Peptides against a protein of PDB entry 3V4L. Designs and how they scored, part 228

Target 1, 386 residues: chain A of PDB entry 3V4L
Amino acid sequence: GQPLAKDKVALLIGNMSYWEHPKLKAPLVDVYELTNLLRQLDFKVVSLLDLTEYEMCNAVDEFLLLLDKGVYGLLYYAGHGYENFGNSFMVPVDAPNPYRSENCLCVQNILKLMQEKETGLNVFLLDMCRKRNDYDDTIPILDALKVTANIVFGYATCQGAEAFEIQHSGLANGIFMKFLKDRLLEDKKITVLLDEVAEDMGKCHLTKGRQALEIRSSLSEKRALTDPVQGAPCSAEALVRNLQWAKAHELPESMCLKFQCGVHIQLGFAAEFSNVMIIYTSIVHKPPEIIMCDAYVTDFPLDLDIDPKHANKGTPEETGSYLVSKDLPKHCLYTRLSSLQKLKEHLIFTVCLSYQYSGLEDTVEEKQEVNVGKPLIAKLDMHRGL

## One batch from the design tools (peptide; made by RFdiffusion4, then SolubleMPNN)

Design b2_p22_8_s3 (from b2_p22_8, 7 letters changed)
Fold by OpenDDE base, seed 1:
Structure b2_p22_8_s3 (fold): chain B 386 residues (1-386), chain A 22 residues (1-22)
Amino acid sequence: as target 1 above (386 residues)
Amino acid sequence: SAAEEELKAKGGELVSTSLELP
């Protein structure tokens, strides 16, 4: 019979906004498009941008808690990386220059932990460079991996080579995701699908002789990303997994705020990623005596590092929200919260209404504090280890 | 390459995700 997945879980990490290293662009689009494709494949997807070492460790630990016997686990990483002695290292955004293995996440260590979960399939998609880091002479003594015959690595490039992105005036994919996305929904054994992606990449004149997809697999069974999820969650662990994933994707409910002047504001929320939320405000009622009014959001928790210069924009694109802008209501002010993983407490902020009466030159302000609890990934309390 | 020139003519660039370590 066709293999069944007990469940399907994916962690997607896109690191682009490095502190000490060149900034990337493709991981934004690549994580977003891959998230949408994996959701069509019935994956529970956690999508995270711009993680520190500590945040990456916690995201991996939370992902490993979602894994269990017969679950399909997929880890995607797009960002800076290196490979020493056949060990792949994902570079966090806070990594020093130069970085070492002690500042990075070893993929083979994650694989070991995934094998302990008795997963049905382990897929690693590593969209990073595989050059050696000559500043790191550390040879990780990895324990011998179990023979689980359920592992697939798709490397965006071959050993010792670079991975590339296309930087354009617009949003563009990395080279790997550009070809992967066109085939990802195909009902094929995952190694066959990746082999077809490798052939398509091999026809790319831009990267010919510079980047080639490498497939490393022990997968003995005909398993596909299209394999159906086993129906009703039969175990307490499956219910807990479903609840944990649902909590990590729960948006705040939209609110209607009423000000003393008689202005009514709608406050709404949208998810771009599991750690990225758009807040939008719209004026839904204005008394005729009020000629102008705007509803600003302010006084965010300091842990979110919100620059007021990038808040309260007239378009989602001005906040950096190019991907979800089509799904957002028009004629709002938009604010992008890009670091929800840093939120230790409830998201409390102020809605400030600035308005002017007909025939008065002075602007009046009214303020309301809003508590929306812990939105999205902030419900996982990724900081519990400090 | 002719493909890089065409990309450049479109206002695109092929950028390595490699870290230039000092």
Scores: peptide ipSAE 0.306, ipTM 0.826, DockQ to the pose 0.890; fails the geometry check
Fold by OpenDDE base, seed 2:
Structure b2_p22_8_s3 (fold): chain B 386 residues (1-386), chain A 22 residues (1-22)
Amino acid sequence: as target 1 above (386 residues)
Amino acid sequence: SAAEEELKAKGGELVSTSLELP
């Protein structure tokens, strides 16, 4: 019969905004496009940008809680990385320079933990460099992997080689994602799909002789990313998994705020990623005696590290939101919360209405505090250990 | 390469995601 997945879960991590290392650009687009494709494949997708070591560990732990017997697990990583002794290390944004294995996440350790969950399929898509880190001579003592015959690695590059992105003034994919995205929806065994991606990448004149896809697989069964999820979640574990994922993707409801001056503001929320939310404000009603009014958001929790200079922008793009701008209402002020994983408490902030009456030079301010609870990934309490 | 020259002419560059470790 056609293989069935008990469920399908993906964790996508894109690290770009490194503290001590060169910034990347492609992971933004790559994680976003892959998220949309995997959602079309009925994956429960957690998509995270710019994680610290601690945040990456917690994201992996929460991902592992979504895994169970016969579940398909997919881990995608785009960012800096290295490979020592056949072990792949994902580099967090807070990694020191030079970084070591102690500052990084070992993919083979994650694989071990996925095998303990008795998963139906384990897919790793590693869009990172595979150069050796000569500053780390540590050989990770990894426990022997179980023979599960359900593992697939898609490496964006060969062992000891580099992965590349196209940096330009616009948005571009990494080289791997550029070719992967065109085939990802095909009803093919995942290793056959990746082999076709490798052939397509091999035709790329930009990376010819510099980057080639490597496939490592023990997959003995014909499993595809298109494999249907088993029907209604009948198990308590499947219900818990569905609820946990749903909580991590719950947006605050849009609010209509009414000010004493008679101005009405719509406060809206949009998800860019599981840890990235856009807040937007719009004036929906203005008394005629008010000539100018703007609705600013301010007084955010300090844990979010929101620079006020980047808040309340006239366009989503000015906040660094280039992907969801088409789905946002126009003529708002936009604020991008890019670090929702850092939120320990409820997202409480102030909506400040600044306005001017006709014939008065003085600007008047009214303020309302808004509590939207824990949005998106902040519901998972990724900080439970601090 | 001709492809890199075309990319540069479009204001793009092929950038390695490798860390230049010091």
Scores: peptide ipSAE 0.276, ipTM 0.804, DockQ to the pose 0.875; fails the geometry check
Fold by OpenDDE base, seed 4:
Structure b2_p22_8_s3 (fold): chain B 386 residues (1-386), chain A 22 residues (1-22)
Amino acid sequence: as target 1 above (386 residues)
Amino acid sequence: SAAEEELKAKGGELVSTSLELP
């Protein structure tokens, strides 16, 4: 019969906004597009942008809690990386220059931990460079991997080679994701699918002789990303996994705020990623005596590092939200919270209504505090211990 | 390459994700 997955779980990490390193652009689009494709494949997807070392460790730990016997695990990483001695290192956004293995996450260590969960399939998609880091001569002491015959690595590039992105005036994928996305939904053994992606990438004149997909696999079964999830979650473990994933994706409910002046504001929330939320405000009722009226959000927790210059924008794009803008209500003020993993407490903020009466020169303000609890990934307390 | 020139003519650039380590 066709193989069945007990469940399917994916962690997608896109690091772009490095502190000490060149900024990337493609991981934004790549993580978003891959999230949408994996959701169509019935994956439970956690999608995270711009993680520190500590945040990446916690994201991996939370991902490992979603893994169990016969579960399909997929890890995607897009960002800076290196490969020393056949070990792949994902570089966090807070990594120093130069970085070392002590500042980075070893993919082979994650694979070991996934094997301890008795997973049905382990897929790693690594959209990073595989150049040696000559500043790090550390050989990681890794325990021997178990012979599970359920492992697939898709490397965006060959060993010792670079991975490339297309930087354009618009949104563009990395070279790997550009070809992967066109085939990802195909009902094929994952190694056959990746081989077809490698052939398609090999036709790309931009990267010919510079980047080629490498497939490393030990996969004894015909497993595909299209493999159906086994039935209703009957086990206590499957229920816990479903609840944990659901908690990490719970948006706040839309609120209707009523001000003393008779203005009504709708406050809404949208997820761009598991750690990125758009807040939007819209005026749903305005008394005719009020000529001008705007609803600003302010007084965010300091841990979110929200620049007021990027808050309360007339378009989602002005906040840096280019991907979900089509799905958002129009004629709002928009604020992008890009670091929800940093939220230690409840998301409490102020809605400030600024308005003017007909025939008065002075602007009046009314304020309401809003508590939306812990939105999305903030429910997982990824900062426990800092 | 002719493909990189065409990409540049469209206002795009092929950028390595490799770190220039000093």
Scores: peptide ipSAE 0.285, ipTM 0.809, DockQ to the pose 0.890; fails the geometry check
Fold by OpenDDE base, seed 5:
Structure b2_p22_8_s3 (fold): chain B 386 residues (1-386), chain A 22 residues (1-22)
Amino acid sequence: as target 1 above (386 residues)
Amino acid sequence: SAAEEELKAKGGELVSTSLELP
């Protein structure tokens, strides 16, 4: 019969905004497009941008909690990385210069933990460089991996080689994602799909002799990313997994705020990523005696590190939101919360209405506090270890 | 492929995602 997945879970990490290292651009688009494709494949997708070491560890731990017997696990990483002695290291945004294995996440350690979950399939898509880090003399003594015959690595490049992005004036995919996205929805064994992606990359004159996809697999069964999920979650573990995933993807409900002056504000929320949310406000009713009114969001939790100069923009693009702008309501003020993983408490903020009456020179302000609980990834309490 | 045509059309510089290790 066709293989069935008990469930399908993906963790996508895109690191771009490094503190001590060159900034990347491609991971933004790559994580977003891959998220949308994996959702069409019925994956439960957690998508995270710009994680510290601690945040990456917690994201991996939460991902491992979603894994169980016969579940398909997919880890995608786009960012800086290195490979020492066949061990792949993902570099967090807070990694020092030079970085070492102690500052990084070892993919083979994650694989070991995934094998303990008795997963149906383990897919690693590593969109990072595979150069040796000569500043890291540590040979990780990895415990021997189990022979599970369900492992697939897609490396964006060959051992000891570089991965590339295309730096244009606009948003573009990295080289690997550019070819991967064209085939990802195909009903093929995942190793056959990746081999076809490798052939497509090899035909491209820009990548020929610069970047080549490497496939490492022990996959003994015909498993595809298109394999259907087994029907309704019958196990307690499947219900817990579905609830835990649902928590990480639940947006706050849209609110209608009523001010004493008779102005009505619509407050809405949109997810760009699991850790990135757009707040938008619009005036839905204004009394005729009010000549001007604006609704600003302010007083955010300090943990979110929101600069007020980047809040309350007339376009999503002015907030740094280029991907979801087409799906957002028009004629709002927009605020992008890019670090929801840092939120320890409920998201409490103020909606400030500034308005002017006809024939009065002075502006009047009214304020309402809004508590939307823990949005998206903030529901996972990734900070509980502090 | 659509990917190859877009790569050719944009004329972009391939930038390594490698860390220049000092």
Scores: peptide ipSAE 0.163, ipTM 0.720, DockQ to the pose 0.414

Design b2_p22_8_s4 (from b2_p22_8, 8 letters changed)
Fold by OpenDDE base, seed 3:
Structure b2_p22_8_s4 (fold): chain B 386 residues (1-386), chain A 22 residues (1-22)
Amino acid sequence: as target 1 above (386 residues)
Amino acid sequence: SAALAELEAKGGKLVSTSLELP
């Protein structure tokens, strides 16, 4: 019979906005497109951009809490990385220059912890460079891996080689994701699917002799990403997993704010990633005596590090939101919250209505405080230890 | 593949994601 997954869980991390290292571009698009594809495959997907070391550790810990016997686990990483002694290290955005293994997350340590969960399948998709880091002579003492025969690594490049992105005037995928996305929905054994991706990438004249996909697998069973999830959650653990995932993906409900002047504002929310949310405001009712009015959002929690110069934009793109702009309502003011993982408390902010009456030169302001609780990933309290 | 045709049509410059180690 076709293999069944008890559940399917994916953690996708895209690091691009490095502090001490060159900024990347591809991880934004790669994580977004892969998230949408894995959701079509009935994966529970947590998608995170620009994580610090501490935030990456917490994201992995929360991911591991979603894993259990027979669950399919997929980890995708796009960012800077290195490989020493056959161990893959993911580089956080706050990593120093030079970085060492103590500043990075070892993928093989994550694999060990996944094996302890008795997972049905462990897939690692590593879209990072695999050059040796000569500044890190630390030989990690890794505990012996169990023989689980359910491991698949897809490395975007060969050992000691570089991974590449396509720099255009616009948003573009990395090389690996560009070929992976065309095949990811195919009902094939995951190793066969990755072999076909490797062949497609090998036909590309741009990457020939520069980047090639490496597949490392112990997968003894015919498992696919298309394998159906086992029906209704029958265990207490499955219910807990579903609740935990649902918490990380719950948007605030849209609100209708009424001001004393009689203006009504619609406040709405959209998810770009598990840690990135767009707030939008629109005027839904205006008294005829008010000639102009705008609804600005302000007074955000300091933990979010929101620059007011990037808030309240006339387009989603002006906020840095290029991917979800088609799904957003038009004629709003838009604000992008890109670091929801940093939120320690409830998201409380002010909606400021600035308006002018007919025949008065002075602008009037009314303010209303809004509490939307903990949106998306902020419900997981990833910062409780800080 | 549609991916190959888009790569060819855009004339994209490959940029390494590797850190230039000092």
Scores: peptide ipSAE 0.191, ipTM 0.744, DockQ to the pose 0.397
Fold by OpenDDE base, seed 5:
Structure b2_p22_8_s4 (fold): chain B 386 residues (1-386), chain A 22 residues (1-22)
Amino acid sequence: as target 1 above (386 residues)
Amino acid sequence: SAALAELEAKGGKLVSTSLELP
């Protein structure tokens, strides 16, 4: 029969806004496009941008809780990285310069933990450099990996080589994602699919002799990303996975705020990533006696590190939101919350209405507090250990 | 490569995702 997945879960991490290292651009587009493709493949996708070491550890731990016997797990990472002695290290955005293994996440340690879950398929897609870090003399004593089948690594580059992105005017994919995205929906064994991606990448004149895809596999079965999910979740574990995923993807409901002056504001929410939400406001009703009227969002939780200068923009693009702009309503004020993983409490903020009556010079202000609970990834309480 | 020279002539660059270690 066709192989069945009990469930499909993916964690996608894109690190680009490094503190002590060169900033990247491709991970933004790569994580977004891969998220949309994996959703079409019935994956439960958690997509996270710009994680610290602690936040990456928690994201991996939460991902591992979603894994179980016969579940398909996919981990994608795009960012800085290195490889020492066959161990791959993902570099968090807060990593020092120079960094060491103690500042980074070892992929082989994650693999060990995934093997304990008896997963039906484990896919690692590592869009990072594989150069040696000469400042890290740590020889990881990797505990012997269990001899488990159904592991696939797609490395964007060969051992000791670099991975590349194209920086030009606008948004572009990294080299790996550029070729991966064109084949990802194909109903093929995942190792065959990745081999075809390797052949396509091998034709790229930009990266020929600089970057080549490496496939490492113990996959003994015909497993594909297209394999159907087993029907309605009958197990308690499947119900828990569905509830955990639903919590991480629940947006606040759109609401209409009514002010005393008779102005009505529509407040809406959109997800760009699991840790990135856009708030948008629009004036849906204004009394004719009010000549000027603006609605601002303010008083955000300090944990989100929101600069008011970057809030309440006339376009999504002015907030740094280029990908979801087409799906957003027009003629709003937009605010991008890019660090929802940092939210410890409920998202409480103020909607401030500033308005002027015809024939009065003075501006009047009215305020309403809004509590939207814990949006998206903030429901997982990734900070419960601090 | 001719492809890299064409990218650069258009104001694009190929950027490594490697860390420049000191």
Scores: peptide ipSAE 0.281, ipTM 0.815, DockQ to the pose 0.879
Fold by OpenDDE base, seed 4:
Structure b2_p22_8_s4 (fold): chain B 386 residues (1-386), chain A 22 residues (1-22)
Amino acid sequence: as target 1 above (386 residues)
Amino acid sequence: SAALAELEAKGGKLVSTSLELP
């Protein structure tokens, strides 16, 4: 019969905004597009951008809590990385220059932990460089992996080689995701699918002789990303997993705020990623005597590091939200919260209504505090212990 | 490569995700 997954869970990490390293662009688009594709494949997807070492460790720990016997686990990483002695290291955004293994996450350690969960399939898609880091002389002593015959690595590049992105005037995929996205929905054994992606990448004249997909696998069964999830959660563990994932993806409900002047504001929320939310405000009712009226969001928790210069924009794109802008209401003010993983407390902020009456020169302000609880990934308390 | 030259002529760059080690 067709293999069944007990469940399907994916963690996608895209690191771009490095502190001490060159900034990337492709991981934004790559994580977003892969998230949408994996959701069509009935994956529970956690998608995270710009994680520190501590935040990456916690994201992996939370991902491992979603894994269990027969669950398909997929880890995707796009960002800076290196490979020493066959060990792949994902570089957090706060990694020093030069970075070492102590500042990075070892993929093979994650694989070990996934094997302890008795997963049905372990897929690693690593869109990072595999060049040796000569500043890291550490040989990681990894525990011996179990012989599970359910492991697939898709490396965006060969051992000792670089992975590339195409930086142009617009957002573009990395080279790996550009070809992966066209085949990801195909009902094929995952190793066959990746081999076809490798052939397609091999036709790319830009990266010919510079980057080639490498597949490493120990996969004894015909498992595909299209494999159906085993029906309704029949175990307490499956129910807990579903609730944990749902908790991490719960948006605040849209609110209608009423001000004393008779202005009504719609406050809405949209998820771009599991740790990135757009807040938008719109005027839904304005008395005719009010000639100008704007609704600003302000007084965010300090943990979110919101620059007021990037808040309350007339377009989603001006906030740095280029991907979800088509799905957002028009004619709002937009604010992008890009670091929801940092939120230790409830998301409390102020909606400030600034307005002017006809025939009065002075601007009037009314304020309402809004508590939306812990949105999206902030419900997982990824900062427990800081 | 002609493809790289065409990308560069369009103002695009092929950027490595490798760290430039100092």
Scores: peptide ipSAE 0.287, ipTM 0.821, DockQ to the pose 0.867; fails the geometry check
Fold by OpenDDE base, seed 2:
Structure b2_p22_8_s4 (fold): chain B 386 residues (1-386), chain A 22 residues (1-22)
Amino acid sequence: as target 1 above (386 residues)
Amino acid sequence: SAALAELEAKGGKLVSTSLELP
């Protein structure tokens, strides 16, 4: 019979906005597109952008809580990285320059922890460079891995080589994701699928002799990402996992705010990623005596580090939201909350209505405080260890 | 490569995701 997954869980991390390192662009698109594809494959996907070391550790811990016997686990990482002594290190956005293993997450340590969960399949898709870090001479003493025969690594590049992205005036994938996305939905053994991706990458004249996909596998069974999830959650653990994932992806409900002047505002929310939310405001009713009015969001929690200069934009793209803009209502003001993992408290903010009456030169302001609880990933309290 | 030259002519760049460590 076709193999069954007890469940399918994916953690996708895209690091771009490095503090001490060159900024990347491809991880934004790559994580987004991969999220949509894995959702079509019935994966429970947690998608996170721009994580610190601490936030990455917590994301991995929460991911590991979603893993259990026979669950398919997929970890995707796009960002800076290195490989020392056959160990892959994912570089957090807060990593110093130079970085060391102590500032980074070792993928093989995550694999060890996944093996302890008795997972049905462990897939690592590492869209990072595999150059040696000469500033880190630490030989990680990894504990002996169990022989589980269910491990697949897809490295975007060969050992000691670089991974590339195409920076253009528009959004573009990294080279790996460019080819992976075209095949990811195929009902094939994951190693066969990745081999076909490797062949497609090998035809790319841009990266020929610069980047090649490497597959490392112990996978003894015909496991595919298309393998169906075993039906009803048969265990309390499966129910808890489903609830935990659902909790981490719950958006605030849209609100209709009514101001004393008779203006009605619709406040809406959209998820771009598990830690990235767009807030949008629209004027849905305006009395005719009010000639101009705008609804601004302000007074965000300080832990979100929201620059007011980047809030309340006339387009999603001006906030840095290029991916979900087609699904958003038009003619709003848009604010992008890109660091929901940092939220310690309820998301409380102010909606400020600024308006003018016909024949009055002065602007009038009305304010309403809005409490939307903990949106998306903020419900997991990724900071509980501080 | 002709493909790289074409990309560059379109204002694109092939950028390594490797850190130039100092």
Scores: peptide ipSAE 0.287, ipTM 0.822, DockQ to the pose 0.895; fails the geometry check

